# Peptides against a protein of PDB entry 2AKA: the designs that were tried, part 22

Target 1, 299 residues: chain A of PDB entry 2AKA
Amino acid sequence: MEDLIPLVNRLQDAFSAIGQNADLDLPQIAVVGGQSAGKSSVLENFVGRDFLPRGSGIVTRRPLVLQLVNSTTEYAEFLHCKGKKFTDFEEVRLEIEAETDRVTGTNKGISPVPINLRVYSPHVLNLTLVDLPGMTKVPVGDQPPDIEFQIRDMLMQFVTKENCLILAVSPANSDLANSDALKIAKEVDPQGQRTIGVITKLDLMDEGTDARDVLENKLLPLRRGYIGVVNRSQKDIDGKKDITAALAAERKFFLSHPSYRHLADRMGTPYLQKVLNQQLTNHIRDTLPGLRNKLQSQL

## One batch from the design tools (peptide; aimed at target 1 L11 N293)

Design b2_p14_5_s3 (made by RFdiffusion4, then SolubleMPNN; from b2_p14_5, 4 letters changed)
Fold by OpenDDE base, seed 5:
Structure b2_p14_5_s3 (fold): chain B 299 residues (1-299), chain A 14 residues (1-14)
Amino acid sequence: as target 1 above (299 residues)
Amino acid sequence: SEIEEIEELIKELE
């Protein structure tokens, strides 16, 4: 038997090819959060490459099924252009932008049609994430005035699925009680069984404040807990700060912070990646019997 | 075909 995550990836690709994306309840992790919550930065930190579209407002406008596969080689492949191996991740970014624009046009609209991107890398663990558009209340460009609800409806197509885990990304420098990510997670997962909390921007909190209670799972308890991360600042991104250096700085941040030092070994992007790999693997294993039966019935 | 692949993958899940 193959590794479970790659096996499910193959299923995802096969079902995507036959147009059954919306009706599938495959084990997966949907990434949810408000705009600028740091979702894209977390994903890029996993890969160690800048490859996601940048900009203001709604950057992710289509679901991005990001399939990370541990490999001795480093390259990316898109399902929509099979056979083409991307080794330049700037080209990956451009392809995402082009493919997004092809479907949505130039109006900055959204589409529920996923982009499937597989990244092979020695620097990743096997992990599949579905990056979803950031929740927003403010239309940009030629977006319809109800774009907020369109995004929410799109997210609901994923997060309502029983086999969907939810990676809820919330910035620490905002009121976590009002986190868009945690709100939507609570709506569809009221018992907190499917939600993993990620707290970003811990380095941007006001002096004298911290997110210790949240990270210790004491404020808004999730069964799967919370993991804090420190992403590159926008200035660092614009300055092309190396992700490896940023990850080192993240480690230093947790180790040196009086409120987080005791949690440092259970914080940061590398730990998050490990946890997500384990959680997804276990989740696949637990859902396999039901998945098999469902898949057989759909053939 | 994609269908054949799905069938094979289902078998691997067994």
Scores: peptide ipSAE 0.274, ipTM 0.873, DockQ to the pose 0.154
OpenDDE base, seeds 1, 2, 3, 4: peptide ipSAE 0.266, 0.271, 0.269, 0.251; ipTM 0.869, 0.876, 0.871, 0.862

Design b2_p14_5_s4 (made by RFdiffusion4, then SolubleMPNN; from b2_p14_5, 4 letters changed)
Fold by OpenDDE base, seed 2:
Structure b2_p14_5_s4 (fold): chain B 299 residues (1-299), chain A 14 residues (1-14)
Amino acid sequence: as target 1 above (299 residues)
Amino acid sequence: SEIEQLLELIEELE
């Protein structure tokens, strides 16, 4: 039997080509979080490469449909550049920036038109995510004063869809009650049925504090639970610390921490990737009948 | 059409 995630990839590509992507409720995972919440780091950790734009303020300014495909070879390709294989992931980053600027201009504005990026790698599980712009309250550069609301409106186009799962990324070193990710998730998923919580920056919490109650799903319960991760610091990223080494350090962190040791086998980036693969696969299976009916109505 | 082909594939998987 053919894998279900590649099927959804083909559906995404096909509907993008005909301009009907916005009208489809495809089974997908939308990634939401405040600026600097660690979304980009989580995605890069899945690939094991630095390939996403970095900087201050709003970095992701268009939805990025990231299609990870397990393969014997490692390369990336964009839907807007058919036939071009990227093997240098710095060039992937540059292409994302160039394609973003082509549509949004130089004012650091946003666009709801997605960038479709497929990454083939022996180091990934099949997984498709939609990375969305980080929520912010502070305009930067020539951004319009209402950029906060523009971002929120864009996010709502994705997260309000019933077939959209929400990967809510929140930093542990900030008040979780004020998490932008969890706020928007609660707004559109009040019963916590579609939301997967990711807690980043666990290594940056104040000494004597921990997120145990959150990770045990006892504080703000989600049906799909929470997974803690430890990303590279900005210093580590700037110093080009190896992602593989960072993943090993993450494992060590959970195993050695008194508050998290008992959860260690259900924490970390590799476990998150596995869980997302499984949840997306199951979600696709559950939504296929409805998707079939919708597609039939498009004929 | 490609949509028809995708529909056929979905039906095979159900």
Scores: peptide ipSAE 0.283, ipTM 0.873, DockQ to the pose 0.109
OpenDDE base, seeds 1, 3, 4, 5: peptide ipSAE 0.283, 0.266, 0.275, 0.273; ipTM 0.871, 0.861, 0.866, 0.869

Design b2_p14_6 (made by RFdiffusion4)
Pose (drawn by RFdiffusion4):
Structure b2_p14_6 (pose): chain A 299 residues (1-299), chain P 14 residues (1-14)
Amino acid sequence: as target 1 above (299 residues)
Amino acid sequence: SELDSILDEIHSMV
């Protein structure tokens, strides 16, 4: 049903101003990743436009409820900017930065108050993800020293919930067994039943190595599987993001890599969008029947 | 009121 994701989108809007309640549990996907995993690039490749804040370290300082709606037209709206239509995605980036600073005292700390961004685009499938602060150790920023713990605590508030699917994002050019995202997913989902793995930067692996065993779901098995992507950034004449060319370059990469050609149809951003749309829809279908009665008791 | 309307819609669907 094309209606399930939109229905949950309304619930997320309604609960955007309701503070943390450990018992409230909507069916949704939380994006979890180490700061080096490239999780922004994954989201920007869904949208086909650069729109997320840039900076060293942390990009998401408040949970971003990103609701992507397939549309013939292309624009964005924030729940906190009633009626305004954003057509220039640079302004979308600037609004994320401004609304975040409006809330965060220190210009580098974090807050649990979500920003609710809806994007209508021909480049996207109907899909909703909650992007969360990336994980890191060295609080190299400017307050606070326990920032690693504040981020982990905020992530745990989301992912300890049973209806929260986990999109664990890890770079291929690292020790995947030591992935911050996969480790935290294992702490709360030991059976790997509600974690979807994403492997980024496959084109940056060392010469003569590959991530075939993980992509084939053999080395670190997850019920919902792994999907690999690459960010082969292409710019148009104006120096701006060209998503059609970037997706073609990604497709060429998988078709030409001897380790991945046999999986190409199950790799890349278009496929990832398809998978997330499908899994999120089925998950909502599964959880909606008991939802109304459960919510009443939990509020 | 908006939340109640959403819950009623969920009830109708189920």

Design b2_p14_6_s1 (made by RFdiffusion4, then SolubleMPNN; from b2_p14_6, 5 letters changed)
Fold by OpenDDE base, seed 1:
Structure b2_p14_6_s1 (fold): chain B 299 residues (1-299), chain A 14 residues (1-14)
Amino acid sequence: as target 1 above (299 residues)
Amino acid sequence: SELDEILEEIDRLV
């Protein structure tokens, strides 16, 4: 059971190598959310490293297949440059940026061609996520005026697949009813069967407000529920606050908050990792027999 | 092929 995620990683790599990634309904988790919803921060918190592109506007411009693999060693490798081991995660960030620019050009456009990144670490659970471009309504720089729709169309290529789980990342300090993530998830998963809600920015909510009803799955019910997380603030990021320290602060936040204390054991980044690992593993187990048969029929 | 090897591994795990 522990090897199911690595097995699907091999499938992902094999299909990426032949350019057929879009055609196969692989069991996977697609990460969706508006710009600045906290997607990149959630992923970096899993690794415990700063390694994703950062900036204003659209940052993720290609799908990033992020394969986390529990290992005694810590390094990253890209499918497009096999044999190169990255131990400096800043170099990982730079490689993502360079590889993105190589394909998209200088106009900050988007491309549906994935980047495949594998991170080996003793600090991660086996977990594969597809980070997708943040939904935006405003073109930046030389982006085409229809960039919103281009991003949407790209997301739809992933989230419409039946074997795709959806990690819908929504900020708590915004109206959840207007969540771009939950809106797109509801469009393709109206019964909430494939969607996992992540609520970020719980620490940035107005005083006297809370997301308790959301986190208790009472407001917009998802079968797979919601998990609240607290990411580093922009001030913390700029101050180079350690992710490990941020995770401790997150735990303290949930334990000390009157509205969330009773949920604290089912909240936070470490719990999210466990849940995603378990859900993905189970999902792979359930889907793999059917996938095997489909693959066999194509040989 | 790599795909054949993966399929064989699937058969072992499922």
Scores: peptide ipSAE 0.347, ipTM 0.887, DockQ to the pose 0.722
OpenDDE base, seeds 2, 3, 4, 5: peptide ipSAE 0.341, 0.335, 0.335, 0.336; ipTM 0.889, 0.884, 0.884, 0.884

Design b2_p14_6_s2 (made by RFdiffusion4, then SolubleMPNN; from b2_p14_6, 6 letters changed)
Fold by OpenDDE base, seed 1:
Structure b2_p14_6_s2 (fold): chain B 299 residues (1-299), chain A 14 residues (1-14)
Amino acid sequence: as target 1 above (299 residues)
Amino acid sequence: SELEEILEEIDELV
């Protein structure tokens, strides 16, 4: 079972190479959320490195197929530049930015063409995620006024697929009922069968409020439930707080919080990574026979 | 082809 995710990674790479990625219903997890919901921070916390573009506005402008592979070595590889091993994750960030700009131009437009990034690390579980552009209502720079709809249409290309699991990232310090992530998930997965809720910014909630009911799956039930995480604050990021230290602080947060202590073993980034690995593995196993038959018919 | 190789591996895992 441990080899199922790497196998699908090879399929993803093969289909990307022939430009048919959009047409195949591969078992995958698409990451969706509003701008500044904390998607990039969640992904970086899995790797334990800062490697994703940062900034104001739309940061992710192309789908990023992030393939995490447990390995004794730590390095990254892009499908578009095979054979180049990146050991400096700052260079990984720069390559994502450069490759994004190469396709989208200088107007900060979006493109549906994925970037395929594989990260080998001893600190990760095997996990593949498709990071998608953050949903926004406000065009920035030279973006077209309909950028919100362009992003939505791009997301829909992924999340409408039956074999796509949805990692819906929502900040706790905003009204969950108005979560862009949960709204889009509910539209394409009305029964909540494919959606995993991630609640970020639990540490930024107003005093006297908590997300207990959400995390206990009582407010907006998802079959796959919710997992709370605590990302580094902007102050922590600016201060170059180590991700490992942030993960320890996250654990402490859940253990010490009166509303979350009883859930602490089912919260936090390490638990999220484990759950996603297991869910993706199981999902691949369940979908693989059907996928095999489809692939065979194309040959 | 790469796809054929992947299919063979799938058949070994299924």
Scores: peptide ipSAE 0.348, ipTM 0.883, DockQ to the pose 0.683
OpenDDE base, seeds 2, 3, 4, 5: peptide ipSAE 0.347, 0.344, 0.345, 0.341; ipTM 0.885, 0.883, 0.882, 0.882

Design b2_p14_6_s3 (made by RFdiffusion4, then SolubleMPNN; from b2_p14_6, 6 letters changed)
Fold by OpenDDE base, seed 2:
Structure b2_p14_6_s3 (fold): chain B 299 residues (1-299), chain A 14 residues (1-14)
Amino acid sequence: as target 1 above (299 residues)
Amino acid sequence: SELEAILAEIDALV
């Protein structure tokens, strides 16, 4: 069972090479969230490196198929430039930006064509995520006036698929009833069967408030529950605070907080990574018979 | 083909 995620990665790569990636209902986890919800920071925390584009507005403008592979070495590879090993994660960021701009142009447009990135690291569990553009309501810069709908339509191409799990990333310091991630998840998964909730920015909640009821799955129940995380602040990111130090601070936050102490062993980025690995592995196993039949019909 | 190889691996797991 340990090799199920790599097996699906090979399928993803094979289908991407023949241009069929968008139409296949592969077992996968799509990451959805509003702009600035902390989605990119969660992914970077899994790798322990800064490697995703940064900026105001829409940062992710193409789907990013992020394949994390446990390895003794640390490097990244892109499907569009096979054989080139990236060991500098700043170069990985620059390649994502360049490859995005190559397809979308300079107008900060979006494209549904995925970027496939594989990261080998001793610090990761085997895990594949599809990072999707952040939901926005307001066009920025030269973005088309209908950018909100373009993003929504792109997300719907992934999250409507039956074999797609949804990682819904919502900030705790905003009204969760208004969470763009939970809204879109509820639209396509009304029974909450495919959705995993991630609650970010727990450290930025108003004094005297907490997300305990959400994290205990009492407010907006999801079958797969919620996991709270604490990401680096924008100040910490700008100050190049080490991710390892941030993960230690996250653990300390949950252990020391009166509302979260009893949940601390089921919270934080390392636990989230473990849960996602297990959820994806189990989901692949459950979908394998159907996937096998579909593959056979295409040969 | 790569797809045939993957299918064979799936068949070994199912």
Scores: peptide ipSAE 0.382, ipTM 0.894, DockQ to the pose 0.678
OpenDDE base, seeds 1, 3, 4, 5: peptide ipSAE 0.380, 0.379, 0.376, 0.376; ipTM 0.892, 0.892, 0.891, 0.892

Design b2_p14_6_s4 (made by RFdiffusion4, then SolubleMPNN; from b2_p14_6, 6 letters changed)
Fold by OpenDDE base, seed 1:
Structure b2_p14_6_s4 (fold): chain B 299 residues (1-299), chain A 14 residues (1-14)
Amino acid sequence: as target 1 above (299 residues)
Amino acid sequence: SELEEILQEIDELV
């Protein structure tokens, strides 16, 4: 079972190479959320490195197929530059930015063409995620006024697929009922069968408020439930707080919080990574026979 | 082809 995710990674790479990625319903997890919902921080916390583009506005402008592979070595590889091993994750960030700009131009437009990034690390579980552009209502720079709809249409290309699981990232310090992530998930997964809720910014909630009912799956029930995480604050990021230290602080947060202590073993980034690994593995196992038959028919 | 190799591996895992 441990080899199922790497196998699908090879399929993803093969189909990306022939430009047919959009047509195949591969078992995958698409990451969706509003701008500044904390998507990039969640992904970086899995790797334990800062490697994703950061900034104001739309940061992710192309789908990023992030393939995490447990390995004794730590390095990254891009499908578009095979053979180049990146050991400096700052260079990984720069390559994502450069490759994004190469395709989208200078107007900060979006493109549906994925970037395929594989990260080998001893600190990760096997996990593949498709990071998607953050939903926004406000065009920035030279973006077209309909950028919101362009992003939505791009997301829909992924999340409408039956074999796509949806990692819906929502900040706790905003009204969950108005979560862009949960809204889009509900549109394409009305029964909540494919959606995993991630609640970020639990540490930024107003005093006297909590997300207990959400995390206990009582407010907006998802079959796959919710997992709360605590990302580094902007102050922590600016201060170059180590991700490992942030993960320890996250654990402490859940353990010490009166509303979350009883859930602490089912919260936090390490638990999220484990759950996603397991869910993706199981999902691949369930979908693989059907996928095999489809692939065979194309040969 | 790469696809054929992947299919073979799938058959070994299923």
Scores: peptide ipSAE 0.359, ipTM 0.885, DockQ to the pose 0.682
OpenDDE base, seeds 2, 3, 4, 5: peptide ipSAE 0.354, 0.352, 0.353, 0.351; ipTM 0.885, 0.883, 0.882, 0.883

Design b2_p14_7 (made by RFdiffusion4)
Pose (drawn by RFdiffusion4):
Structure b2_p14_7 (pose): chain A 299 residues (1-299), chain P 14 residues (1-14)
Amino acid sequence: as target 1 above (299 residues)
Amino acid sequence: SELESILDEIESLV
């Protein structure tokens, strides 16, 4: 049903101003990743426009509820900017930065208050993800020293919930067994039943190595599987993001890599969008029947 | 009111 994701989108909007309540548990996907995993690039490739804050270290300092709606037209709206239509995605980036600073005292700390961004685009399938602060160790920023713990605690508030699917994002050019995202997913989902794995930067692996065993779901098995992507950034004449060319370059990469050609139809951003739309829809279908009565008791 | 309307819609759908 094309209606399930929109229905939950309304619930997320309604609960955007309701503070943390450990018992409230909407069906949704939380994006979890180490700061080196490239999780922003994954989201920007869904949208086809650069729109997320840039900077060293942390990009998301408040949970970003990103609601992507397939549309013939292309624009964005924030729940906190009633009626305004954003058509220039640079302004979308600037609003994320401004609304975040409006809330965060220190210009580098974090807050649990969500920003609710809806994007209508021909480049997206109907899909909703909650992007969360990336994980890191060295609090190299400017307050606070326990920032690693504040981030982990915020992530745990989301992902310890049973109806929260986990999109664990890890770079291929690292020790995947030591992935911050996969480790935290294991802490709360030991059976790997509600974690979807994403492997980024496959084109940056060392010469003569590949991530075939993980992509084939053999080395670190997850029931919902792994999907690999690459960010082969292409710019148009104006120096701006060209998503059609970037997706073609990604497709060429998987078709030409001897380790991945046999999986190419199950890799890449378009396929990832398809998979997330499907899994999120089925998950909502599964959880909606008991939802109304459960919510009454939990509020 | 908006939340109540969403919950009624969910009940009807189920």

Design b2_p14_7_s1 (made by RFdiffusion4, then SolubleMPNN; from b2_p14_7, 4 letters changed)
Fold by OpenDDE base, seed 1:
Structure b2_p14_7_s1 (fold): chain B 299 residues (1-299), chain A 14 residues (1-14)
Amino acid sequence: as target 1 above (299 residues)
Amino acid sequence: SELEEILEEIDELV
């Protein structure tokens, strides 16, 4: 079972190479959320490195197929530049930015063409995620006024697929009922069968409020439930707080919080990574026979 | 082809 995710990674790479990625219903997890919901921070916390573009506005402008592979070595590889091993994750960030700009131009437009990034690390579980552009209502720079709809249409290309699991990232310090992530998930997965809720910014909630009911799956039930995480604050990021230290602080947060202590073993980034690995593995196993038959018919 | 190789591996895992 441990080899199922790497196998699908090879399929993803093969289909990307022939430009048919959009047409195949591969078992995958698409990451969706509003701008500044904390998607990039969640992904970086899995790797334990800062490697994703940062900034104001739309940061992710192309789908990023992030393939995490447990390995004794730590390095990254892009499908578009095979054979180049990146050991400096700052260079990984720069390559994502450069490759994004190469396709989208200088107007900060979006493109549906994925970037395929594989990260080998001893600190990760095997996990593949498709990071998608953050949903926004406000065009920035030279973006077209309909950028919100362009992003939505791009997301829909992924999340409408039956074999796509949805990692819906929502900040706790905003009204969950108005979560862009949960709204889009509910539209394409009305029964909540494919959606995993991630609640970020639990540490930024107003005093006297908590997300207990959400995390206990009582407010907006998802079959796959919710997992709370605590990302580094902007102050922590600016201060170059180590991700490992942030993960320890996250654990402490859940253990010490009166509303979350009883859930602490089912919260936090390490638990999220484990759950996603297991869910993706199981999902691949369940979908693989059907996928095999489809692939065979194309040959 | 790469796809054929992947299919063979799938058949070994299924």
Scores: peptide ipSAE 0.348, ipTM 0.883, DockQ to the pose 0.685
OpenDDE base, seeds 2, 3, 4, 5: peptide ipSAE 0.347, 0.344, 0.345, 0.341; ipTM 0.885, 0.883, 0.882, 0.882

Design b2_p14_7_s2 (made by RFdiffusion4, then SolubleMPNN; from b2_p14_7, 4 letters changed)
Fold by OpenDDE base, seed 1:
Structure b2_p14_7_s2 (fold): chain B 299 residues (1-299), chain A 14 residues (1-14)
Amino acid sequence: as target 1 above (299 residues)
Amino acid sequence: SELQAILDEIDALV
């Protein structure tokens, strides 16, 4: 069963090469969330490297198909430049920025054309995620006035697919009832069958408040539940706190917090990665017979 | 084709 995710990765690469991007209902996990919800930080924490574009505003402007592959070696490879191995993750970041700008131009526009990035690492489980642009309400710079709707339309191309699981990333320090991630998930998955909730910024909640009821799946129940994570603060990033130290701090946070201590073994980035690996593997297995028949009809 | 190869692998797993 460990080979199911790599098999779907080969399908993703093959379809990307022939321009069939989002047309096939491949079993996948789409990552959705508002701007600054912490989506990119969650992905970087899986890899243990800083490699995603950073900045204010819409950072992710194309879908990023992030294929994590457990390996004895650590390197990255892009589908658009096969054979080039990146061992410096700063160069990976720069390539994402360059490839984004090549397609979108200088106006900070968006494109639905994915970037396919494979990361080999001994520190990852096999896991594929599609990072989608963050939902925003306010155009910045030279962005078109309808950028909010363009992003929404792009997200809908992924999340409306029946075989798409939805990783809904919501910050705990904002009203969950107003979560852009949970709103879009509820629109396309009203029964909460395809949605996995991630709650970020638990360390930034007001004193005397907690997200216990959310994390216990009691407030807005999802079949697949919620997992809380703690990302590096901006101060931690500026202070060059490594991801390993951040993961240790995350574990300590959950263990020491009175409201979360009893959940600590089912919280945090390592647990999230494990759950996503298992859920994606099982989802691929369940969808594979239908996918096989669809592929056969295309030959 | 790559697609046929993938299909054959699927058939081996299902």
Scores: peptide ipSAE 0.388, ipTM 0.891, DockQ to the pose 0.688
OpenDDE base, seeds 2, 3, 4, 5: peptide ipSAE 0.373, 0.375, 0.375, 0.367; ipTM 0.887, 0.886, 0.887, 0.885

Design b2_p14_7_s3 (made by RFdiffusion4, then SolubleMPNN; from b2_p14_7, 4 letters changed)
Fold by OpenDDE base, seed 1:
Structure b2_p14_7_s3 (fold): chain B 299 residues (1-299), chain A 14 residues (1-14)
Amino acid sequence: as target 1 above (299 residues)
Amino acid sequence: SELEEILQEIDELV
């Protein structure tokens, strides 16, 4: 079972190479959320490195197929530059930015063409995620006024697929009922069968408020439930707080919080990574026979 | 082809 995710990674790479990625319903997890919902921080916390583009506005402008592979070595590889091993994750960030700009131009437009990034690390579980552009209502720079709809249409290309699981990232310090992530998930997964809720910014909630009912799956029930995480604050990021230290602080947060202590073993980034690994593995196992038959028919 | 190799591996895992 441990080899199922790497196998699908090879399929993803093969189909990306022939430009047919959009047509195949591969078992995958698409990451969706509003701008500044904390998507990039969640992904970086899995790797334990800062490697994703950061900034104001739309940061992710192309789908990023992030393939995490447990390995004794730590390095990254891009499908578009095979053979180049990146050991400096700052260079990984720069390559994502450069490759994004190469395709989208200078107007900060979006493109549906994925970037395929594989990260080998001893600190990760096997996990593949498709990071998607953050939903926004406000065009920035030279973006077209309909950028919101362009992003939505791009997301829909992924999340409408039956074999796509949806990692819906929502900040706790905003009204969950108005979560862009949960809204889009509900549109394409009305029964909540494919959606995993991630609640970020639990540490930024107003005093006297909590997300207990959400995390206990009582407010907006998802079959796959919710997992709360605590990302580094902007102050922590600016201060170059180590991700490992942030993960320890996250654990402490859940353990010490009166509303979350009883859930602490089912919260936090390490638990999220484990759950996603397991869910993706199981999902691949369930979908693989059907996928095999489809692939065979194309040969 | 790469696809054929992947299919073979799938058959070994299923």
Scores: peptide ipSAE 0.359, ipTM 0.885, DockQ to the pose 0.684
OpenDDE base, seeds 2, 3, 4, 5: peptide ipSAE 0.354, 0.352, 0.353, 0.351; ipTM 0.885, 0.883, 0.882, 0.883

